# Ledger of designs, part 20: peptides against a protein of PDB entry 5X9X

Target 1, 41 residues: chain A of PDB entry 5X9X
Amino acid sequence: SSVSELEQRLRDVKNTNSRFRKALMEKENELQALIRKLGPE

## One batch from the design tools (peptide; made by RFdiffusion4, then SolubleMPNN)

Design b2_p14_8_s2
Fold by OpenDDE base, seed 4:
Structure b2_p14_8_s2 (fold): chain B 41 residues (1-41), chain A 14 residues (1-14)
Amino acid sequence: as target 1 above (41 residues)
Amino acid sequence: DILEEIRKLRELLE
């Protein structure tokens, strides 16, 4: 049904959002590690 | 600016 399709799309968007949030957190950690290697500048 | 990039990432995760 149209409702079930919208619910499925919402789940897909939420899952995608969660994955991107995790990826951004990992990139933050990567950048912090690089800063530690290069110094405070 | 790496520090500014980190700041932006943190803001997006809030």
Scores: peptide ipSAE 0.025, ipTM 0.484, DockQ to the pose 0.266
Fold by OpenDDE base, seed 2:
Structure b2_p14_8_s2 (fold): chain B 41 residues (1-41), chain A 14 residues (1-14)
Amino acid sequence: as target 1 above (41 residues)
Amino acid sequence: DILEEIRKLRELLE
């Protein structure tokens, strides 16, 4: 049904959002590690 | 400022 399709799309969007959030956190950690190596803030 | 960009990322992820 149309409702079931919308519910599925919402789940897909939430899953995608979670994946992007995780990727951004990993990149943040990488940047922090590089900053510590470089020295200047 | 890389540190400021990191702060912005953290805020976005909240």
Scores: peptide ipSAE 0.024, ipTM 0.466, DockQ to the pose 0.259
Fold by OpenDDE base, seed 3:
Structure b2_p14_8_s2 (fold): chain B 41 residues (1-41), chain A 14 residues (1-14)
Amino acid sequence: as target 1 above (41 residues)
Amino acid sequence: DILEEIRKLRELLE
């Protein structure tokens, strides 16, 4: 049904959002590690 | 400032 399709789309968007949030946190940690090599800034 | 930008990212990801 139209309702079930919208619910599925919402789940897909939430899953995608969660995956990108995780990826951004990993990139944050990578940047933080590089900054530590450069020194306090 | 890169450290401030990282703080903003953390806030966004909360």
Scores: peptide ipSAE 0.024, ipTM 0.458, DockQ to the pose 0.245
Fold by OpenDDE base, seed 5:
Structure b2_p14_8_s2 (fold): chain B 41 residues (1-41), chain A 14 residues (1-14)
Amino acid sequence: as target 1 above (41 residues)
Amino acid sequence: DILEEIRKLRELLE
């Protein structure tokens, strides 16, 4: 049904959002490590 | 200020 399709799309978007949030946090950690090596903010 | 930019990005992910 149209309702079930919209619910499935919402679940898919939430899953995708969670994956990108994790990737961004990992990149933040990588940047912090590089900044510590370089010194200044 | 790269560290300040990182802080702002973290807030967006909360």
Scores: peptide ipSAE 0.026, ipTM 0.459, DockQ to the pose 0.239

Design b2_p14_8_s3
Fold by OpenDDE base, seed 5:
Structure b2_p14_8_s3 (fold): chain B 41 residues (1-41), chain A 14 residues (1-14)
Amino acid sequence: as target 1 above (41 residues)
Amino acid sequence: SIEKEIEELKKKLE
């Protein structure tokens, strides 16, 4: 139905948003790890 | 709140 299709689209958008947020957090963590490795220690 | 209103509307559609 039209409603079920909209619900599926909403689920897809939420899943995509969650995946991108996680990826951005992981990339920030990777950058911070590299910064620490390049530090004076 | 807006969040509670949205939640209630979603429950009616599901």
Scores: peptide ipSAE 0.028, ipTM 0.522, DockQ to the pose 0.028
Fold by OpenDDE base, seed 4:
Structure b2_p14_8_s3 (fold): chain B 41 residues (1-41), chain A 14 residues (1-14)
Amino acid sequence: as target 1 above (41 residues)
Amino acid sequence: SIEKEIEELKKKLE
């Protein structure tokens, strides 16, 4: 049904959002490590 | 600092 499809799309968007948030956190950690290597903040 | 700017940008995205 159209309702079930919308529910599925919402789940997919939430899952994608969660994955992107995790990726951003990992990139932030990498960036912080690089900043520390570069020297003063 | 770069770290402070990153923190501010992260707050805007949340």
Scores: peptide ipSAE 0.024, ipTM 0.380, DockQ to the pose 0.163
Fold by OpenDDE base, seed 2:
Structure b2_p14_8_s3 (fold): chain B 41 residues (1-41), chain A 14 residues (1-14)
Amino acid sequence: as target 1 above (41 residues)
Amino acid sequence: SIEKEIEELKKKLE
């Protein structure tokens, strides 16, 4: 049904959002580690 | 709250 399709789309968007947030966090941590490596300390 | 009302409406549609 149209409602079921919208519910599926909402689940897909939520899952995609969660995956992107995790990816951004991991990239932030990676960048922080590299900055510490390249820094004067 | 509006957020609670939305949550309850979503539960009814599932």
Scores: peptide ipSAE 0.030, ipTM 0.527, DockQ to the pose 0.027
Fold by OpenDDE base, seed 3:
Structure b2_p14_8_s3 (fold): chain B 41 residues (1-41), chain A 14 residues (1-14)
Amino acid sequence: as target 1 above (41 residues)
Amino acid sequence: SIEKEIEELKKKLE
């Protein structure tokens, strides 16, 4: 049905959003690690 | 709230 198709699309978008949020968190963690490595301390 | 009502409606449609 049209409703079930929209529900599936919503699930797909939520999954993609979750993946992007995870990737951003990982990149931020990598950046902070590099800052600590290259910093004066 | 409107947000809570929307959440309940989504649960009914699933």
Scores: peptide ipSAE 0.034, ipTM 0.512, DockQ to the pose 0.028

Design b2_p14_8_s4
Fold by OpenDDE base, seed 4:
Structure b2_p14_8_s4 (fold): chain B 41 residues (1-41), chain A 14 residues (1-14)
Amino acid sequence: as target 1 above (41 residues)
Amino acid sequence: KILEEIEELKKKLE
């Protein structure tokens, strides 16, 4: 049904959002490690 | 300066 398709699309968007949030957290950790290597300058 | 810009960009991605 149209409702079940919209619910599925919403789940897919939420799953994609969760994956991107995880990737951003990993990049944040990488950037923090680089900042520590470069020092406070 | 560059580190401050990187930190500000990180803050926008949070």
Scores: peptide ipSAE 0.026, ipTM 0.451, DockQ to the pose 0.138
Fold by OpenDDE base, seed 5:
Structure b2_p14_8_s4 (fold): chain B 41 residues (1-41), chain A 14 residues (1-14)
Amino acid sequence: as target 1 above (41 residues)
Amino acid sequence: KILEEIEELKKKLE
């Protein structure tokens, strides 16, 4: 049904959003670690 | 300098 398809799309968007937030946090931590190795500039 | 710019960009993404 149109309702079940919209519910599925909402679940997929929420899952994608959660994955991107995790990936951004990991990339931020990696970047901070690299900058600490390069210097406080 | 780069650290300060990154901290400012983080505040805009929050």
Scores: peptide ipSAE 0.027, ipTM 0.418, DockQ to the pose 0.130
Fold by OpenDDE base, seed 2:
Structure b2_p14_8_s4 (fold): chain B 41 residues (1-41), chain A 14 residues (1-14)
Amino acid sequence: as target 1 above (41 residues)
Amino acid sequence: KILEEIEELKKKLE
């Protein structure tokens, strides 16, 4: 049904969003670790 | 300063 398709699309968007949030957080942690090696600012 | 800004951004991303 159109409702079940919209529910599936919403799940797919939420899963994609969760994956991108995780990837961004990992990159922010990597950046923070590099900045800490450069100085305490 | 930069470390504080990164920590604030992390809190917004979570």
Scores: peptide ipSAE 0.030, ipTM 0.444, DockQ to the pose 0.185
Fold by OpenDDE base, seed 1:
Structure b2_p14_8_s4 (fold): chain B 41 residues (1-41), chain A 14 residues (1-14)
Amino acid sequence: as target 1 above (41 residues)
Amino acid sequence: KILEEIEELKKKLE
């Protein structure tokens, strides 16, 4: 049904959003590690 | 310079 398709799309968007948030957090941690390795320069 | 660029990238990811 149209309702079930919208519910599925909403789940897919939420899952995609969660994956991107995790990837951004990982990249933020990688950048912080690079800052620490480079020192105060 | 490189640290400033990394900090700017961090700010965009927050």
Scores: peptide ipSAE 0.026, ipTM 0.477, DockQ to the pose 0.132

## One batch from the design tools (peptide; made by RFdiffusion4, then SolubleMPNN)

Design b2_p15_1_s1
Fold by OpenDDE base, seed 2:
Structure b2_p15_1_s1 (fold): chain B 41 residues (1-41), chain A 15 residues (1-15)
Amino acid sequence: as target 1 above (41 residues)
Amino acid sequence: SEKEKEIEEKLKELE
């Protein structure tokens, strides 16, 4: 049904959002680690 | 230093 399709799309968007949030956190951590290494070198 | 240059290049790749 139209309702079930919209519910599925909402779940897909939430899953995508969660994955991107995790990826951004990992990239920020990697950047900060490199910055910390660059400073004292 | 060469190590600083390498780290700087890696930072640019992640931006």
Scores: peptide ipSAE 0.042, ipTM 0.531, DockQ to the pose 0.013
Fold by OpenDDE base, seed 5:
Structure b2_p15_1_s1 (fold): chain B 41 residues (1-41), chain A 15 residues (1-15)
Amino acid sequence: as target 1 above (41 residues)
Amino acid sequence: SEKEKEIEEKLKELE
């Protein structure tokens, strides 16, 4: 039904949002690690 | 140094 399709789309958007939040956190951690390795030099 | 340049390039890639 139209309602079930909208519910599925909402779930997909929430899942995508969660995945991107995780990816951003991982990239931030990676960047911080590289910054620490680069040091003040 | 070469390593610092490599790290800088990786930072640019991820930014």
Scores: peptide ipSAE 0.044, ipTM 0.527, DockQ to the pose 0.014
Fold by OpenDDE base, seed 4:
Structure b2_p15_1_s1 (fold): chain B 41 residues (1-41), chain A 15 residues (1-15)
Amino acid sequence: as target 1 above (41 residues)
Amino acid sequence: SEKEKEIEEKLKELE
């Protein structure tokens, strides 16, 4: 049904959002590690 | 350094 399709799309958006949030956290950690390696310059 | 500044700016964009 149209309702079930909308529910599925909402689930997909939530899953995608969760994946992007995780990816951003990983990139932040990567950048912080690079900053630490560079040290004070 | 210039590289440190670039990384810091990218970090700020992600926060």
Scores: peptide ipSAE 0.039, ipTM 0.532, DockQ to the pose 0.017
Fold by OpenDDE base, seed 3:
Structure b2_p15_1_s1 (fold): chain B 41 residues (1-41), chain A 15 residues (1-15)
Amino acid sequence: as target 1 above (41 residues)
Amino acid sequence: SEKEKEIEEKLKELE
């Protein structure tokens, strides 16, 4: 039904959003680790 | 140092 399709789309958007949020957090952590390794030298 | 340059290049690739 139209309702079930909308519910499925909402689930898909939530799953996609969660995946991208995780990827962004991982990239930020990687960047911060590299910044710390550069140090003041 | 050469190591610092390598880290800097990796940082630039992620930015």
Scores: peptide ipSAE 0.039, ipTM 0.523, DockQ to the pose 0.013

Design b2_p15_1_s2
Fold by OpenDDE base, seed 4:
Structure b2_p15_1_s2 (fold): chain B 41 residues (1-41), chain A 15 residues (1-15)
Amino acid sequence: as target 1 above (41 residues)
Amino acid sequence: SAEKEKIEEQLKKLE
């Protein structure tokens, strides 16, 4: 049904959003590690 | 350093 399709699309968007948030967290951690590696310069 | 500044700018965009 149209309702079930909209619910599925909403679930897909939420799942995608969760994946992007995780990826951003991992990239932030990577950047912080690089900053620490570079030192005070 | 210029490299550090670039990384910090990228970090700021992710925060």
Scores: peptide ipSAE 0.042, ipTM 0.551, DockQ to the pose 0.017
Fold by OpenDDE base, seed 5:
Structure b2_p15_1_s2 (fold): chain B 41 residues (1-41), chain A 15 residues (1-15)
Amino acid sequence: as target 1 above (41 residues)
Amino acid sequence: SAEKEKIEEQLKKLE
């Protein structure tokens, strides 16, 4: 039904958002680790 | 060091 399709789309958007948030957090941690490796600059 | 610290502080604000 139209309602069930909209509910599925909402779930898909939420899942995608969650995945991107996780990816951004991982990249942030990676960047911080790289910055720490730069040394005393 | 000062530049590194500035960048690190900027990154912390993105979390």
Scores: peptide ipSAE 0.040, ipTM 0.522, DockQ to the pose 0.015
Fold by OpenDDE base, seed 3:
Parts: structure tokens; C-alpha cells; sequence
Structure b2_p15_1_s2 (fold): chain B 41 residues (1-41), chain A 15 residues (1-15)
């Protein structure tokens, strides 16, 4: 039904959002690790 | 060190 399709689209958007949030967190952690390797500056 | 800490703080705001 049209309602079930809208519910499916909402679930897909939520799943995509969660995946991107996780990817961003991992990239920020990587950047922070690289910054720490710069030394005591 | 102070410059590095400032950059790390900026990165934390983006999380």
C-alpha cells in the first residue's frame, strides 16, 4: 500500500542517516589521530 | 601544543 511504501522510505532514510553519521565519526577520529601525530606543537 | 589543542576542539564540535 501507499502507507507501507512511505514507512519503508522512512526506514531507508533513517538507516542511511545512521550509516553516514558513523562514517563521519570514524573520519573525525582518523583526523584527530593524525593531528596528535604532529607532536607537541 | 596550543594550536593542536585548538584544532582538536574544532574537530570535536563537528562530531
Amino acid sequence: as target 1 above (41 residues)
Amino acid sequence: SAEKEKIEEQLKKLE
Scores: peptide ipSAE 0.045, ipTM 0.527, DockQ to the pose 0.016; fails the geometry check
Fold by OpenDDE base, seed 2:
Structure b2_p15_1_s2 (fold): chain B 41 residues (1-41), chain A 15 residues (1-15)
Amino acid sequence: as target 1 above (41 residues)
Amino acid sequence: SAEKEKIEEQLKKLE
């Protein structure tokens, strides 16, 4: 049904959003770690 | 240094 399809799409969007949020956090943490390693040297 | 250059390259790939 139209309702069931919309519910499925909403779940898919939420799952995708969660995955991207996690990926962005991990990338930011990695960037900051590399910046710290660069230091003043 | 070579180490700094390596880290800068990795940084560039993540940005």
Scores: peptide ipSAE 0.045, ipTM 0.556, DockQ to the pose 0.013

Design b2_p15_1_s3
Fold by OpenDDE base, seed 4:
Structure b2_p15_1_s3 (fold): chain B 41 residues (1-41), chain A 15 residues (1-15)
Amino acid sequence: as target 1 above (41 residues)
Amino acid sequence: SKEEEEQKKLLEELE
């Protein structure tokens, strides 16, 4: 039904959002690791 | 038929 399709689309959006949040956290951790390597001259 | 193809296209658009 149209309702079940909307529920499926909502689940897909939530899953995509979760993936992006995880990716951003991993990129922040990577950035901080690079900063620590470059910081001391 | 052409009508069946149009109906198929409409169903694909609703998915």
Scores: peptide ipSAE 0.036, ipTM 0.431, DockQ to the pose 0.074
Fold by OpenDDE base, seed 5:
Structure b2_p15_1_s3 (fold): chain B 41 residues (1-41), chain A 15 residues (1-15)
Amino acid sequence: as target 1 above (41 residues)
Amino acid sequence: SKEEEEQKKLLEELE
């Protein structure tokens, strides 16, 4: 049904969003680690 | 994966 399709799409969007948020967090952590390594310290 | 392909299709439809 249209409702079930919308619910599925919403779940897919939420899953995608969650995955991207996690990826961004991991990349931010990696970036910060690299910044520390490249820093003058 | 199948899930990744479904998400990709969904994102393409939103563009």
Scores: peptide ipSAE 0.041, ipTM 0.608, DockQ to the pose 0.065
Fold by OpenDDE base, seed 1:
Structure b2_p15_1_s3 (fold): chain B 41 residues (1-41), chain A 15 residues (1-15)
Amino acid sequence: as target 1 above (41 residues)
Amino acid sequence: SKEEEEQKKLLEELE
């Protein structure tokens, strides 16, 4: 049904969003580690 | 879909 299709699309978007959020957090952590290593401190 | 595959490839590039 149209409702079940919309529910599936919403689940797919939420799953994709969650995965990208995790990837961005990991990249931010990597960036901060590099900043600490390359910084003058 | 093609869009889902493109998003998957983009995610794999970030990992």
Scores: peptide ipSAE 0.049, ipTM 0.533, DockQ to the pose 0.048
Fold by OpenDDE base, seed 3:
Structure b2_p15_1_s3 (fold): chain B 41 residues (1-41), chain A 15 residues (1-15)
Amino acid sequence: as target 1 above (41 residues)
Amino acid sequence: SKEEEEQKKLLEELE
């Protein structure tokens, strides 16, 4: 049904959003590691 | 699908 299709689309958007949030967190961690390596320590 | 492949490519570039 149209309702079931919209619910499925919402689940797909949430899953995609979660995946991209994870990727951004990993890139932030990488950035912070590089900052520490380039720092005075 | 074409859309799924585009999304996978974008995610792969970010990882």
Scores: peptide ipSAE 0.049, ipTM 0.514, DockQ to the pose 0.046

Design b2_p15_1_s4
Fold by OpenDDE base, seed 4:
Structure b2_p15_1_s4 (fold): chain B 41 residues (1-41), chain A 15 residues (1-15)
Amino acid sequence: as target 1 above (41 residues)
Amino acid sequence: EEEEEEQRKQLEKLE
């Protein structure tokens, strides 16, 4: 049904959004680690 | 299936 298709599309969008949010958080953590290494010792 | 594969390829490019 059109409702079941919309529910499936919403699940797929939520899954994709969660994966991209995780990747962005990992990149932010990498950037912060590099900034700390470039900081004055 | 093809759309999920394209999304996976885009994610792998960001990692």
Scores: peptide ipSAE 0.053, ipTM 0.602, DockQ to the pose 0.047
Fold by OpenDDE base, seed 3:
Structure b2_p15_1_s4 (fold): chain B 41 residues (1-41), chain A 15 residues (1-15)
Amino acid sequence: as target 1 above (41 residues)
Amino acid sequence: EEEEEEQRKQLEKLE
C-alpha cells in the first residue's frame, strides 16, 4: 500500500541519516587527532 | 533501489 511504501522510505532515510552522522563523527575525531599532532603543543 | 545504491556509494567514500 502507499502507506507501507512511505513507512519503508522513512525507515531507509532514518538508517542513512544515522550512518552519515556516525561517519561525520569519525571524520571529526580523525581531524582533531591530526590537529593535535600538527598544533603548537 | 537506485536511490539507496547511490546513498551507499556516497557513504562508502566518506568511511
Scores: peptide ipSAE 0.054, ipTM 0.616, DockQ to the pose 0.052
Fold by OpenDDE base, seed 5:
Order: C-alpha cells, then structure tokens, then sequence
Structure b2_p15_1_s4 (fold): chain B 41 residues (1-41), chain A 15 residues (1-15)
C-alpha cells in the first residue's frame, strides 16, 4: 500500500540520516585529533 | 537496490 511504501521510505531516510550523523561525528573527532597534533603547543 | 547503492556511494565519499 502507499502507506506501507511511505513507512519504508521513512525507515530508509532515518537509517541514512543515522549513518550520516555517525560519519559527521567521526569526521569531527578526526578533525579534532588532527588539530591537537598539528596545532601549535 | 539502486537507491541503497547510491546511498552507500554517498556514505563512502564521506568516510
């Protein structure tokens, strides 16, 4: 049904959003680690 | 499958 398809799309968008949020957090952590290593004392 | 592959390609670009 159109409702079940919309529910599936909503799940897929939520999963994608969760993955991108995780990737952004990992990149922020990497950036912070690089700043600590390369930054002046 | 194609939409999941496109989403995977976008994620792989960020990793």
Amino acid sequence: as target 1 above (41 residues)
Amino acid sequence: EEEEEEQRKQLEKLE
Scores: peptide ipSAE 0.053, ipTM 0.606, DockQ to the pose 0.049
Fold by OpenDDE base, seed 2:
Structure b2_p15_1_s4 (fold): chain B 41 residues (1-41), chain A 15 residues (1-15)
Amino acid sequence: as target 1 above (41 residues)
Amino acid sequence: EEEEEEQRKQLEKLE
């Protein structure tokens, strides 16, 4: 049904969003580690 | 299908 298709699309968007949030967090952690290595300490 | 492929390509660039 049209409702079931919309529910599926909503699940797919939520899954994609969760993957992108994880990737961004990992990249932020990598950048922070590089910044610490380049820092004055 | 095309939107899922575009999203996959964007994720691959971020990884």
Scores: peptide ipSAE 0.053, ipTM 0.606, DockQ to the pose 0.053

Design b2_p15_2_s1 (from b2_p15_2 with E7R E8K E14K)
Fold by OpenDDE base, seed 4:
Structure b2_p15_2_s1 (fold): chain B 41 residues (1-41), chain A 15 residues (1-15)
Amino acid sequence: as target 1 above (41 residues)
Amino acid sequence: EELEELRKKEEELKE
């Protein structure tokens, strides 16, 4: 049904959003680690 | 892979 399809699409968007938020946080942490390595030490 | 899945779903929403 149209309602069941909308519910599925909403679940898929939420799952995708969660995955990308995690990936962005991991990339930010990696970037900060590289910035520290580029420091004067 | 996740970006390709998102792209496919975006096209399905336009139909």
Scores: peptide ipSAE 0.026, ipTM 0.525, DockQ to the pose 0.096
Fold by OpenDDE base, seed 3:
Structure b2_p15_2_s1 (fold): chain B 41 residues (1-41), chain A 15 residues (1-15)
Amino acid sequence: as target 1 above (41 residues)
Amino acid sequence: EELEELRKKEEELKE
């Protein structure tokens, strides 16, 4: 049904957001590791 | 200094 399709789309958007949030956190950790390698700051 | 700002942003990204 149209309602079930909208509910599925909402779940898919939430899952996509969680994946991108995780990827951003991983990239920030990578940047922190590089900064620490370059200097003590 | 800069690392503490990055750490803060990382915490803001946690669910």
Scores: peptide ipSAE 0.027, ipTM 0.448, DockQ to the pose 0.020
Fold by OpenDDE base, seed 5:
Structure b2_p15_2_s1 (fold): chain B 41 residues (1-41), chain A 15 residues (1-15)
Amino acid sequence: as target 1 above (41 residues)
Amino acid sequence: EELEELRKKEEELKE
């Protein structure tokens, strides 16, 4: 049904959002690690 | 200087 399709799309968007939030947090940690390696400048 | 600006921008982008 159209309702079931909209519910599926909403689940897919939520799953995608969760994956991107995790990836952003991992990239933030990577940037901080690189900045620490480059030094205090 | 440039690296300090990068660190500042990094902090501004944190949610």
Scores: peptide ipSAE 0.034, ipTM 0.428, DockQ to the pose 0.016
Fold by OpenDDE base, seed 2:
Structure b2_p15_2_s1 (fold): chain B 41 residues (1-41), chain A 15 residues (1-15)
Amino acid sequence: as target 1 above (41 residues)
Amino acid sequence: EELEELRKKEEELKE
């Protein structure tokens, strides 16, 4: 049904959002590690 | 402190 398709699209968007949030956190960790190597906080 | 601000943003991104 159209409702079931919208529910599926919402799940897919949520899963995509979760994956991108994880990738952003990993990039922030990489930046923090580089900043620590450069010296003062 | 820049590193403390980055730590706060990391916690906001964590699910």
Scores: peptide ipSAE 0.027, ipTM 0.450, DockQ to the pose 0.020

Design b2_p15_2_s2 (from b2_p15_2, 5 letters changed)
Fold by OpenDDE base, seed 1:
Structure b2_p15_2_s2 (fold): chain B 41 residues (1-41), chain A 15 residues (1-15)
Amino acid sequence: as target 1 above (41 residues)
Amino acid sequence: SELKELEEKERKLKE
């Protein structure tokens, strides 16, 4: 149904958002680790 | 500090 399709689209957007948030957090942690290795805090 | 700014960005990503 149209409602079921909208619910699925919302789930897909939330899943995509979650994946990108996780990737950005991991990259930020990697950058932070490199900064601690290469220079002062 | 630069590290403090990165920690704040990480916090915002978790919201």
Scores: peptide ipSAE 0.024, ipTM 0.457, DockQ to the pose 0.020
Fold by OpenDDE base, seed 3:
Structure b2_p15_2_s2 (fold): chain B 41 residues (1-41), chain A 15 residues (1-15)
Amino acid sequence: as target 1 above (41 residues)
Amino acid sequence: SELKELEEKERKLKE
């Protein structure tokens, strides 16, 4: 049904959002590690 | 510091 399709789309958007948030966090952690390697603070 | 700014950004990403 149209309602079930909209509910599925909402779930897909939430899953996509979660994946991108995780990727951004991992990149920020990588930058943090590199900064610590290059300098004390 | 630059490190503190990165830590703050990470916190915001978790929210």
Scores: peptide ipSAE 0.024, ipTM 0.465, DockQ to the pose 0.020
Fold by OpenDDE base, seed 2:
Structure b2_p15_2_s2 (fold): chain B 41 residues (1-41), chain A 15 residues (1-15)
Amino acid sequence: as target 1 above (41 residues)
Amino acid sequence: SELKELEEKERKLKE
């Protein structure tokens, strides 16, 4: 049904958002490590 | 500092 499809879309968006947040945090950690190697904080 | 700015961004991502 239209309602069940919207509920599924919401779940998919939430899962996608969570995955992107995790990826961004990992990239931020990588950047911090590189900055510490390159010079003073 | 640049590192401080990155730490703040990371904090926001955890919210």
Scores: peptide ipSAE 0.024, ipTM 0.468, DockQ to the pose 0.020
Fold by OpenDDE base, seed 5:
Structure b2_p15_2_s2 (fold): chain B 41 residues (1-41), chain A 15 residues (1-15)
Amino acid sequence: as target 1 above (41 residues)
Amino acid sequence: SELKELEEKERKLKE
């Protein structure tokens, strides 16, 4: 049904959001490590 | 510092 499709789309968006949040935090940690290694804070 | 700003951004991402 249209309702079930919208519910599925919402779940997909939430899952995608969670994945991107994790990826961004990992990249931030990588940048922090590189700054500490290569230059002043 | 650049590191301080990155730490703040990470904090915001966790909210």
Scores: peptide ipSAE 0.025, ipTM 0.478, DockQ to the pose 0.020

Design b2_p15_2_s3 (from b2_p15_2, 5 letters changed)
Fold by OpenDDE base, seed 5:
Structure b2_p15_2_s3 (fold): chain B 41 residues (1-41), chain A 15 residues (1-15)
Amino acid sequence: as target 1 above (41 residues)
Amino acid sequence: SELEELREKEKKLKE
């Protein structure tokens, strides 16, 4: 049904959002590690 | 330095 399709789309968006948030956190951690490695320059 | 400018840009993007 149209309702079930909208519910599925909502779940998919939430899952995608969660994945991107995790990826951003990992990239931030990587960036900070590189900054510490390179120094204050 | 260039690295310092990148750090400041990152900070602004998070605001």
Scores: peptide ipSAE 0.023, ipTM 0.396, DockQ to the pose 0.016; fails the geometry check
Fold by OpenDDE base, seed 3:
Structure b2_p15_2_s3 (fold): chain B 41 residues (1-41), chain A 15 residues (1-15)
Amino acid sequence: as target 1 above (41 residues)
Amino acid sequence: SELEELREKEKKLKE
């Protein structure tokens, strides 16, 4: 049904959002590790 | 320093 399709789309958007948030967090952690390696300069 | 400026820019981008 149209309602079930909308519910599925909402779930898909939430899952996509979660995946991208995780990826951004991992990239931030990588950047911070590199910054620390470079030193306080 | 240039590195400090980059850190500040990163901070601004995340706000």
Scores: peptide ipSAE 0.023, ipTM 0.395, DockQ to the pose 0.016; fails the geometry check
Fold by OpenDDE base, seed 1:
Structure b2_p15_2_s3 (fold): chain B 41 residues (1-41), chain A 15 residues (1-15)
Amino acid sequence: as target 1 above (41 residues)
Amino acid sequence: SELEELREKEKKLKE
């Protein structure tokens, strides 16, 4: 149904959003680790 | 410094 399709689309968007949020968090952690290695300069 | 410039770029990416 139209409702079930909209619910599926919403789930897909939420899943995609969650994946990107996780990836960004991991990249931020990696960047901060590199910053600590390089020092304050 | 170069590292400060990279930090500013990161800040802009988060906006």
Scores: peptide ipSAE 0.023, ipTM 0.402, DockQ to the pose 0.017
Fold by OpenDDE base, seed 4:
Structure b2_p15_2_s3 (fold): chain B 41 residues (1-41), chain A 15 residues (1-15)
Amino acid sequence: as target 1 above (41 residues)
Amino acid sequence: SELEELREKEKKLKE
């Protein structure tokens, strides 16, 4: 049904959002590690 | 420096 399809799409979007948030956090940690290696310049 | 400018831009994006 249209309702079940919308619910499925919402679940998929939430899962994708969660994955991207995790990836962004990991990339931020990596970026900060590189910044520390480069120094204050 | 250029790196400092990038750090400041990142800081503003997180506010």
Scores: peptide ipSAE 0.022, ipTM 0.375, DockQ to the pose 0.016; fails the geometry check

